# Peptides against a protein of PDB entry 2MBZ, part 40

Target 1, 143 residues: chain A of PDB entry 2MBZ
Amino acid sequence: GINLTPEEKFEVFGDFDPDQYEEEVRERWGNTDAYRQSKEKTASYTKEDWQRIQDEADELTRRFVALMDAGEPADSEGAMDAAEDHRQGIARNHYDCGYEMHTCLGEMYVSDERFTRNIDAAKPGLAAYMRDAILANAVRHTP

## One batch from the design tools (peptide; made by RFdiffusion4, then SolubleMPNN)

Design b2_p14_5_s3 (from b2_p14_5, 9 letters changed)
Fold by OpenDDE base, seed 5:
Structure b2_p14_5_s3 (fold): chain B 143 residues (1-143), chain A 14 residues (1-14)
Amino acid sequence: as target 1 above (143 residues)
Amino acid sequence: RTAGGALAFLGSYF
C-alpha cells in the first residue's frame, strides 16, 4: 500500500482511494513485471512524491480537456504529444511502458466502466479521446 | 485538482 497516513492520503488523493483496489490489482496483475516494478519504485515515495504525480496527472487532464474543447483531433500533434507525455510519466513513476503497453492501457480506459466513469468525470468522452490519442501516438512512433 | 484520482487508478491497474 501507499506509505501515507489517512490524513496525507486525503490531502493528496481527496475522495479517491487507490488502495481500495489493491486486492483486485494483486489478483489480476500481481504476477506481472509492471506490478513488481511499480511496487519497488513507489515503496519509497513520500507525500511530496505522490503530490507531484497527482499534479502531473491534473495537468495532463487539463491539457486533454483543453484540446477537446478546442476541437483538436485526437490524432493532432498536440493530442499525440500529450499521450506521449502520459506514457513517459508512467515510465518515470511506475513501470516500463512501451507503446504496445500504452495502447493496451488506452483500450482499458474505454472497456472498463470504472475507468471510463472516473476519467469522464473531468469531461464526457475524455477516456475515448485519450485512447485515440494514445493509439495515434503509438502509430506515429512505429516505423 | 481535476482528474488526478482517475489517473492514479490507472497506475494501480497498470
Scores: peptide ipSAE 0.132, ipTM 0.800, DockQ to the pose 0.504
Fold by OpenDDE base, seed 1:
Structure b2_p14_5_s3 (fold): chain B 143 residues (1-143), chain A 14 residues (1-14)
Amino acid sequence: as target 1 above (143 residues)
Amino acid sequence: RTAGGALAFLGSYF
């Protein structure tokens, strides 16, 4: 799991405990390259690394929310660029994330109620907006 | 803080 003390975990993740999902993640993706790469990369992550990852995700969330508030379509350049940054962030921090993988993740955001609930906590419909932006970004990069 | 933590581990995919 995450090699942080309980105190460090609280500082970074608050009330959310990622270790609660470790078993499910292993069951669902334990045989994938993504899982292997993620475990390898994150094994050396410090508190500061995890905090950075959290901050990046928060910034992205705010960016998508701002786009929605501005009425920008999910297939706008702004939204697709945000989706691209999201994909690159995953690739940088966890595993190689191609456009097909990214679209699968986007679909998970709207099909798994746990993801939907947690994402939409920032703004109702955010998960769907992100999914649509992810798909649009994938399409424009795979003509 | 937003949904960053949930994205990171509720599937390990972000």
Scores: peptide ipSAE 0.143, ipTM 0.798, DockQ to the pose 0.480; fails the geometry check
Fold by OpenDDE base, seed 2:
Structure b2_p14_5_s3 (fold): chain B 143 residues (1-143), chain A 14 residues (1-14)
Amino acid sequence: as target 1 above (143 residues)
Amino acid sequence: RTAGGALAFLGSYF
């Protein structure tokens, strides 16, 4: 799990408790390379590492929201670039994330109501926008 | 709190 004190976890994640999902994550992802890589990589993460990851996610969220507010299509260069940065962020922090994997994650954002609810808390339709941007980015990078 | 938790699952980013 995440090796932080309860106080540190609250400071970084707030009311979100990632430990609540340990069993489900193992059930759904336990046999994947992503799960293995993430466990190995994050085992050494400090509070500062987790905070950085959260900050990066917040920044990406703001970026997508700004694109939506500006009326930029999800297949615009700006939206696809944001999707690419999202993919690369996953690769740096958690596991190898190819375009195929990324599109699967995007689909999960709109098919799992928990993800949809949490993502759309920033802006209604954000999950769908991200999914569409992720797909568009994958297409443009696939021969 | 941070909105980053919206994409978090026990040590894995989704």
Scores: peptide ipSAE 0.141, ipTM 0.790, DockQ to the pose 0.475
Fold by OpenDDE base, seed 3:
Structure b2_p14_5_s3 (fold): chain B 143 residues (1-143), chain A 14 residues (1-14)
Amino acid sequence: as target 1 above (143 residues)
Amino acid sequence: RTAGGALAFLGSYF
């Protein structure tokens, strides 16, 4: 699992314990390249690395919420740019994330109730908005 | 703590 002390884990993740999902992650994703790549990359992550990843996720959330509040469509340039940054962030921190993979993740956000509920904690409809932005971004980058 | 775990619900997958 994540190589942090209990105190460090609390400082970074708070009440969220990613290790609680280790078995499910392995069962759902264990046969994918994404799983392998993520395990290899994160094995060397420090507390500061994990904190940075959390901060990046928070920033992305704020961006999407701001776009929604401004009334920007999910297929707006602003929303698609946020989706692109999301894709690149995944690629940088976890695994190769092409547009097909990204759209699959977006679909999961609205198909898995746990993801939907967790994401929408920031703003109702955020998961669907992100999914739509992800799809739009994929389309504009596909010939 | 942070709310970043919302995107990485299943560990490092988001």
Scores: peptide ipSAE 0.133, ipTM 0.789, DockQ to the pose 0.467; fails the geometry check

Design b2_p14_5_s4 (from b2_p14_5, 8 letters changed)
Fold by OpenDDE base, seed 1:
Structure b2_p14_5_s4 (fold): chain B 143 residues (1-143), chain A 14 residues (1-14)
Amino acid sequence: as target 1 above (143 residues)
Amino acid sequence: GTMGGALAFLGMHF
């Protein structure tokens, strides 16, 4: 799991304990290289590391919301660049994330209601916007 | 959103 005290977990993740999803994550991803890489990488993460990851994610969320508010298409350079930063963030922090993997994540955002609700809490339609941006970014990088 | 939430872990982090 995550090597944080309950207090540290609360400070970083709020009311949710990521460890409550550990079993489902293992069931869904346990046999993948991504899972192994993530477990190995995150095993040494400090509270500050996890906080940085959360901050990066929050900033990216704000960036996508701003793009939507500005009326930028999901396949605009701005949206695709945000998607690319998202992919690179996953690669940097968790596991090698190619464009196929990234598109799979994007599809999950709109097919799993839990993700959709959680993402769209920031702005309705954000999950779909992110999925479309992720797909567009993948296409431009794999012509 | 999921980007900053614990639910992201369901999809192997964001």
Scores: peptide ipSAE 0.160, ipTM 0.803, DockQ to the pose 0.405; fails the geometry check
Fold by OpenDDE base, seed 5:
Structure b2_p14_5_s4 (fold): chain B 143 residues (1-143), chain A 14 residues (1-14)
Amino acid sequence: as target 1 above (143 residues)
Amino acid sequence: GTMGGALAFLGMHF
């Protein structure tokens, strides 16, 4: 689990409780390399590290929303670049994330209602937009 | 955060 005090967790995550998903995550992913890598990387994370990760996610959200508001297609260079930054952020902070894995994550964003609801809270259709951008970015990087 | 919070801890997806 996250090595933060209850107060620190509240400061970083607010009303969101990451511990409520730990059992489900372990059941689904506990035997994967991604799970192991994530546990190893995050074991040393401080409050400031977790806050940075949250800030990066917020910035990416604003970036995608701005692209949508501007009418940029999900397969535009701007949207694909945002998707690439998203992929690299996952790789840097959590686990190796190739283009196939990234595409699978994108599909989950639109197929799991919990993800869709959470993402679309920023802007309706954002999950689908991200999925399409992730797919387009994967395609342009496939030989 | 907006997408990082719940998504980061749901099915190992961020």
Scores: peptide ipSAE 0.145, ipTM 0.801, DockQ to the pose 0.440; fails the geometry check
Fold by OpenDDE base, seed 3:
Structure b2_p14_5_s4 (fold): chain B 143 residues (1-143), chain A 14 residues (1-14)
Amino acid sequence: as target 1 above (143 residues)
Amino acid sequence: GTMGGALAFLGMHF
């Protein structure tokens, strides 16, 4: 699990413990290379590392919302750049994330209702917008 | 409603 004290976990994650989801994560992803890489990479993370990751995720969410509010299509350069930063963030923090993997994640955002509701809490349609931007970004990088 | 939430773990954001 996450190598933080209960106090540190509260400081970063608030009123939930990510370790409560260990079983479900293992059931869904335990046989993947991504899972192995993530466990190995995050084993050394400090409280500051986890806080940075949370901040980056929040910033990216705000960025996508701003693009939608501005009327930028999901296949605009702005949206595709945000998708690319999302992919790179996953690669940097968790596991190797190529364009195919990224596209699969995007599809999950719209096919798993729990993800859709969670993401769309920031803005209705955000999950679909992200999926479309992720796909467009993958296409432009794999012509 | 951000990607840093609990569901991010379920989807291997972490």
Scores: peptide ipSAE 0.144, ipTM 0.793, DockQ to the pose 0.390
Fold by OpenDDE base, seed 4:
Structure b2_p14_5_s4 (fold): chain B 143 residues (1-143), chain A 14 residues (1-14)
Amino acid sequence: as target 1 above (143 residues)
Amino acid sequence: GTMGGALAFLGMHF
């Protein structure tokens, strides 16, 4: 789990309560290597680490929104590059994230309404846009 | 809302 005080958790995550999802995450991912890696990596994370991760996510969100607002297709170089940075961020912060795993995550963004609702809070259709960009990026990197 | 929060804890990702 996240070893932050309740106050620190609020400062970093705001109204989002990560603890409410711990059981479900364990149920869905507990038997995966990704889960193990994530637990091992995040065990040493400080408040500043978590804040950095949130900041990176926010920046990526803004980047995708800007691409959408500019009318850039999800399979544009800009969108695919953003997707690649997203993948690398997951790999850096949580677990090894190959392109296949990344596409699976993208599909979850549109199939799990909780993800869709959360992502689309920034801009309607963002989850689908990200999914498409993730897929396009995976395709271009598949030999 | 932020993508990071939900992603980090629902799907083990951002």
Scores: peptide ipSAE 0.169, ipTM 0.805, DockQ to the pose 0.458

Design b2_p14_6_s1 (from b2_p14_6, 4 letters changed)
Fold by OpenDDE base, seed 5:
Structure b2_p14_6_s1 (fold): chain B 143 residues (1-143), chain A 14 residues (1-14)
Amino acid sequence: as target 1 above (143 residues)
Amino acid sequence: RRAAGALAFLGAAF
């Protein structure tokens, strides 16, 4: 798990407790390379590392919301670039994330209501917009 | 504070 104190966890994650889902995550993903890679990478993370990851995610959320508010389609260059940054962020922080994996994650964002609810808290329809941008980005990078 | 990055832990990035 995350080796932060309860106080540090609250400062970084607020009311969301990632440890609440540890058992489910292990049950669903525990035998995957992604899970192993994430555990290995995050084992050395400091509070500052986790805060950076949250800040990056918040910034990406703001970018997508701004694109939606501007009426930019999910297959616009801006939306696809945001999707690419999302993919690369996962790769840096957690596990190898190719375009197929990214597409699967995007689909999960709309098919798992817990993801949808958490994402759409920033803006209704954001999860679907992200999924569509992820798909478009994957298509443009497929020769 | 809302933790957007926490979404990864619901999925495959724990």
Scores: peptide ipSAE 0.082, ipTM 0.774, DockQ to the pose 0.464
Fold by OpenDDE base, seed 3:
Structure b2_p14_6_s1 (fold): chain B 143 residues (1-143), chain A 14 residues (1-14)
Amino acid sequence: as target 1 above (143 residues)
Amino acid sequence: RRAAGALAFLGAAF
């Protein structure tokens, strides 16, 4: 779980309590290396660390939305670069995220309605756009 | 408010 006080959690996440998903996350991912790595890394995170992670996610969302609004295809250099930054952000903050892992995450974003709704709150079709950009980025880096 | 980081907690980052 997130090692923040209830007050700190509210300051960073607002009405969202990440610990409400602890059981489901453990059931789905508890036996993976990614889960282990994430638990180990985040155990030392401060309020400021979690805030930074939220800010980075928001910035990336804005970047993808801007690409979509500009009509850039998901396999454009701009979209693939955004996908690469997404992958690197996961690797930096949570767990080793290779291109195959990243593509699996992208597929989850469109196959799990909870992820889709969360992402598409910024712009309809964003989850699919991200998935496609993630796939394209993986392909260009693993020819 | 919406937390973009919710993705991490649901399965992207745990």
Scores: peptide ipSAE 0.082, ipTM 0.770, DockQ to the pose 0.464
Fold by OpenDDE base, seed 2:
Structure b2_p14_6_s1 (fold): chain B 143 residues (1-143), chain A 14 residues (1-14)
Amino acid sequence: as target 1 above (143 residues)
Amino acid sequence: RRAAGALAFLGAAF
């Protein structure tokens, strides 16, 4: 699991406890390359690394919310650029994330209600907006 | 506080 003290975990993740999902994640994803890569990469992460990842995610959330508030379509350049940054962030921090993988993740955000609820806490419909932006970004990068 | 930084392999976070 994440190599942080309970206090550090609280400081970084607050009400979210990633450890509660470890068994389910292993069951669902344990045989994938992505899981292996993520375990290998994150094994060395410090509190500061995890905090950076959280900050990056918060920034991305703010970008998408701002786009939605401005009425920008999910297939706008701004939304697709945010989706691309999301994909690249996954690649840097966790595992190789091609466009096919990214679209699968986007679909999960709207198909798994736990993800939907978590994401939409920032703004209703955000998960669907992200999914659509992710798909549009994938399309423009796979001519 | 809500954490947004946990991705696919950290449960319900994205």
Scores: peptide ipSAE 0.096, ipTM 0.776, DockQ to the pose 0.351
Fold by OpenDDE base, seed 4:
Structure b2_p14_6_s1 (fold): chain B 143 residues (1-143), chain A 14 residues (1-14)
Amino acid sequence: as target 1 above (143 residues)
Amino acid sequence: RRAAGALAFLGAAF
């Protein structure tokens, strides 16, 4: 999948090995347009591209954590804007991500313990906060 | 180091 050396993978992803999920991802999502789009987009990514994606994700995480620490509700303008940026980032880097898709992803963040664990490593309850912000953002953009 | 963006490889982008 990712055309990086083991060393480069460690530099970018740390102890997280995305390749360990390749089989499961193919089994669960291999027949979807999202999977196809992601594979096509990421096939050309350099180490610097992957690093940028990771940096963007980390920045978004920090934004959500800061919102939580400030006591901003998940349906605040700030939280919804962060959710919108998240959606757009997915669209740029991986696959077309409409509001329905985004809401489904948010739900997965709280229903799949692996996502929950990885997200909540930054702050307990972050996955739920993101899910709620994603939902609120989707609602405000639904005519 | 936690790479939040790596969650994309669970079948969905982070």
Scores: peptide ipSAE 0.092, ipTM 0.776, DockQ to the pose 0.414

Design b2_p14_6_s2 (from b2_p14_6, 5 letters changed)
Fold by OpenDDE base, seed 2:
Structure b2_p14_6_s2 (fold): chain B 143 residues (1-143), chain A 14 residues (1-14)
Amino acid sequence: as target 1 above (143 residues)
Amino acid sequence: RTAAGALAFLGAAF
């Protein structure tokens, strides 16, 4: 699990307790290379590392919301660039994330109601917008 | 508080 004190966990994640999903994550993805890589990378993460990850995710959320509010299509250059940054962020912080993997994650955002609910809390339809941007970005990088 | 934390672990990454 995350090697933070209860106080640090609260400061970074608030009311969310990541440990509540540890067993489910292990059951669903425990045999994947992505899970192994994530465990290896995050094992050394400090409070500051986790906070940075949260800040990066929040920034991406705001960026996508701004694109939606501006009426930019999910396959616009701006939306695809945001999707690319999202993919690269996953690669840096968690596990190798190619375009196929990224597309699969995008589909999960709209197929798993828990993801959809959490993402759409920022703006209704955000999960679908992200999925579409992720797909468009994958297509443009796959000649 | 933030969806980022939930997403990171619910799906192995957000």
Scores: peptide ipSAE 0.103, ipTM 0.781, DockQ to the pose 0.466
Fold by OpenDDE base, seed 3:
Structure b2_p14_6_s2 (fold): chain B 143 residues (1-143), chain A 14 residues (1-14)
Amino acid sequence: as target 1 above (143 residues)
Amino acid sequence: RTAAGALAFLGAAF
């Protein structure tokens, strides 16, 4: 699991406890290369590493919200670029994330109510907007 | 904080 004390976990993740989902994650993804790569990369992560990952995710969230507030469509260059940065962030921090994998993640954001609720806490409809931007970015890179 | 970090577990990351 995550090599942090209970206090450090609370500081980084707040009320969300990732350990409560460990069995479900293993059941759903335990036989994938993505799971193996993520375990290998994150095994050495410090509190500062996890905090950096949270900060990057928060920045991306703010960027998508700003695009929505400006009325930019999800298939705009700005929205697709934000989706590309999201994909690359996953690749750096967790596992190789191709466009097909990224599209599957986007679909999960709108099909699993837990993800939808967490994402839309920043802005209603954000999960759907991200999914659409992820799909558009995948399409433009796979003609 | 946002729930963006939570996405790194249930399926977006492990």
Scores: peptide ipSAE 0.092, ipTM 0.781, DockQ to the pose 0.503
Fold by OpenDDE base, seed 4:
Structure b2_p14_6_s2 (fold): chain B 143 residues (1-143), chain A 14 residues (1-14)
Amino acid sequence: as target 1 above (143 residues)
Amino acid sequence: RTAAGALAFLGAAF
């Protein structure tokens, strides 16, 4: 779990309570290497680390929204680069994230309504846009 | 800010 006080958790995550998903995450991912790696990495995270992760996510969100607002296709260089940075961010903060894993995550963003709702809170259709960008980025990096 | 980063806990990572 997150080694933060309830107050710190609120400061970092706001209205979102990650603890409410702990059991489901364990059920769905508990036997994966990704889960193990994430638990190992995040065990040492401070409040500042979690805040950095949130800031990175917010920045990425703004970046994708800006691309959408500009009318850039999800398979544009800009969108694919944003997807690549997203992948690398996951790799740094949580677990090794190859392109196959990344595309699976992208599909989850549009298939799990909870993800879709939370992502699209920034802009309707953002989850689908991210999924498409993730897929395009994966394709261009697979020989 | 958004809850995008926090979504990492729903699907291993956002």
Scores: peptide ipSAE 0.102, ipTM 0.782, DockQ to the pose 0.444
Fold by OpenDDE base, seed 5:
Structure b2_p14_6_s2 (fold): chain B 143 residues (1-143), chain A 14 residues (1-14)
Amino acid sequence: as target 1 above (143 residues)
Amino acid sequence: RTAAGALAFLGAAF
């Protein structure tokens, strides 16, 4: 699990408790390489590492919101570049994330209402926008 | 703080 004190967890995640999803995560992903890789990588993470991950996610969220507010299509270069950075961030912090995996994640963002609600808290329709950008980015990187 | 990055713990990553 996350090796942080309750105080540190609160400082990083606030009212969100990732541990409440541990059982479901294990049920859905426990036999995958992604799960194994994530457990191995995050086992050594410090409070500062987790905070960095949160900050990166916040920055990416702001970037997508700005694109939406500017009226940029989800298949614009700006949106696709943001999607690529998102993919690379997952690969760096959690597990190997190819374009197919990334596309599957994007679909989950719109099909799992919990993800949709949490993502759209920043801006209505953000989850769908991200899904579309992820798909477009995958397409442009497919030979 | 916001918890956008913690969405990864819903079974995947964000």
Scores: peptide ipSAE 0.105, ipTM 0.784, DockQ to the pose 0.411

Design b2_p14_6_s3 (from b2_p14_6, 6 letters changed)
Fold by OpenDDE base, seed 4:
Order: sequence, then C-alpha cells, then structure tokens
Structure b2_p14_6_s3 (fold): chain B 143 residues (1-143), chain A 14 residues (1-14)
Amino acid sequence: as target 1 above (143 residues)
Amino acid sequence: RAAAGALAFLGSAF
C-alpha cells in the first residue's frame, strides 16, 4: 500500500490507518481502472506527497464546513465549486474521475458508515452535504 | 498531531 514507515504514516494520517482497508479495497475495486491508476500513481509518492494530499483534503473539508456554517445550500455556486475542486483533486492524485464516478463516490460517502463517520468527524452532516454538492456539480456540467 | 481530514481509501478515493 502506502510506502511509509509506521511513524511516517502516523505523522501524516494520524489516527486513520489506511492499511486496514487495503484488502477490502482490493477485493471490491481491484479489477477496476481506478484502482490500477491509483496504485500506479501512488507508488512513487513520498511522505511529502501524502502530506500534500492530506493538506488538500483538510482544506477542502474546512471549505465545505464553512459553507455549511454560512448556510449556503449544497447546490450553491460555492458548494458546487468546492465539489469540482474535490473531483479534480481525485483526478490529479489518484485516478481519472469523471462526473459519473464522482457522483458514485458521493453516494458511497453516505451509504458506507465508515466513510460517513470519517467525514462527519469534521462536522455532522458533512458527508450528505458533500454528496449533494457533488451531485449538483455533476448536473451543471452535464451537457 | 491530529489526524488529517477524511482520506478514506475505501474505493481508492477522497
């Protein structure tokens, strides 16, 4: 999986242990292009790369939380733009992420309790908000 | 150090 020492993994991911999901991810998505692309891209990632990815995730989380706190609808321009940046981040760091794939991910965020718990750790309801923003963003980009 | 944001690798995303 991630080629970091246990110490480095803790420094980057903290309490989240990505290794515990490796087998399940392989079982569920191991035959997909997304999995292949992700494995290929991340194989060369350094600690600094992973830290950058985490920083980007944190920034996006703060952005969505701020939108929620401001009362901005999930289909607002601000929320949709945040969703678009999220999509592009996935595409840059892991695998080609079209709008259909992105909406599927959004649905997973609310249907898989583990995702929901991890996301909502920042703010209750964040996963649902992101899902809605992702969907809205996909709709506005559908010709 | 606090755990970074949600980077759940289930589905190789986020």
Scores: peptide ipSAE 0.093, ipTM 0.769, DockQ to the pose 0.372
Fold by OpenDDE base, seed 2:
Structure b2_p14_6_s3 (fold): chain B 143 residues (1-143), chain A 14 residues (1-14)
Amino acid sequence: as target 1 above (143 residues)
Amino acid sequence: RAAAGALAFLGSAF
């Protein structure tokens, strides 16, 4: 799991305990390249690395919420750019994330209630908005 | 404490 002290985990993740999902993740994705790459990359992550990842996620969330509040469609340039940054962030921090993988993740955000609940905590409908932006971004990069 | 972002799974990034 994440190699942080209980105090460090609390400081970074608050009430969310990512380790509670470790066994399920291993069962569902343990044989995938994505899982292997993620475990390999994150094995050396410090508290500061995890904090940076959380900060990046929070920034992206605020960015998408701002787009929604402004009435920008999910296939707008702004929304697609945010989706692209999201894809690149996953690739940098966790595993190779092509556009097909990214669209699959987007679908998971709306089909897995746990993801939907976590994402929509920032704004109702955010998961669906992200999914649509992710799909639009994938389409524009695979003409 | 910091709020958790879209991270809900470890093997599948947020």
Scores: peptide ipSAE 0.094, ipTM 0.772, DockQ to the pose 0.361; fails the geometry check
Fold by OpenDDE base, seed 5:
Structure b2_p14_6_s3 (fold): chain B 143 residues (1-143), chain A 14 residues (1-14)
Amino acid sequence: as target 1 above (143 residues)
Amino acid sequence: RAAAGALAFLGSAF
């Protein structure tokens, strides 16, 4: 799992413990390249690295929420750009994330109620908005 | 501090 002390994990993740999903993740994705890449890449991460990742996620969440509050459609330039940054962030921090993989993740955000609940904690409908933005971004980059 | 969670599942980023 994550190579942090219990105290460090609490400081970074608070009440959320990603290790509680370790067995399910291994069962569902343990034989994929994405899983292998993520395990290899994150093995060297420090507390500061994990904190940076969380900060980036928070910033992106705020960005999507602001777009929703402004009434910008999910296929707006702003929403699609946020989706692109999201994709690139995954690629940088975890595993190679092409547009097909990204759209699959977006679908999971609305199909798995656990993801939906966790994402929508920031704003109701955020998961669906992200999914739509991810799809729109993939479409515009696949002429 | 409270984390928004970049990882709902360890092997799947968001």
Scores: peptide ipSAE 0.092, ipTM 0.774, DockQ to the pose 0.387
Fold by OpenDDE base, seed 3:
Structure b2_p14_6_s3 (fold): chain B 143 residues (1-143), chain A 14 residues (1-14)
Amino acid sequence: as target 1 above (143 residues)
Amino acid sequence: RAAAGALAFLGSAF
């Protein structure tokens, strides 16, 4: 799994314990290329690498919240660009993430209450906004 | 921070 001490894991992930989901993730996705690629990439990750990933996610969250506060539609250029950056971030850190895969992830954000609750902690409705932006970005890149 | 971790392991990563 993650090669961090319990103390380091707490510093990076806080109250969220990723180890709680290891078996579920393996059961659901263990036979996919995405899972294999993620395991290969993250095997060498340091505490600093995981912290960078968290920081990138936090920055993107703030960006989406700012768009919502400004009243920008989820299919605006700004929102779709943020969704594209999210997709590219997944590709760099975890696995090849095409537009179809990205759309599936967006749907999971609103269908799994665990993700919805965690995302909406930043702003109510953020998960739905992200899903809509992800879908719009996929559509504009698939004419 | 916790939300980002959850997405990395369940949502974004799988």
Scores: peptide ipSAE 0.080, ipTM 0.769, DockQ to the pose 0.550

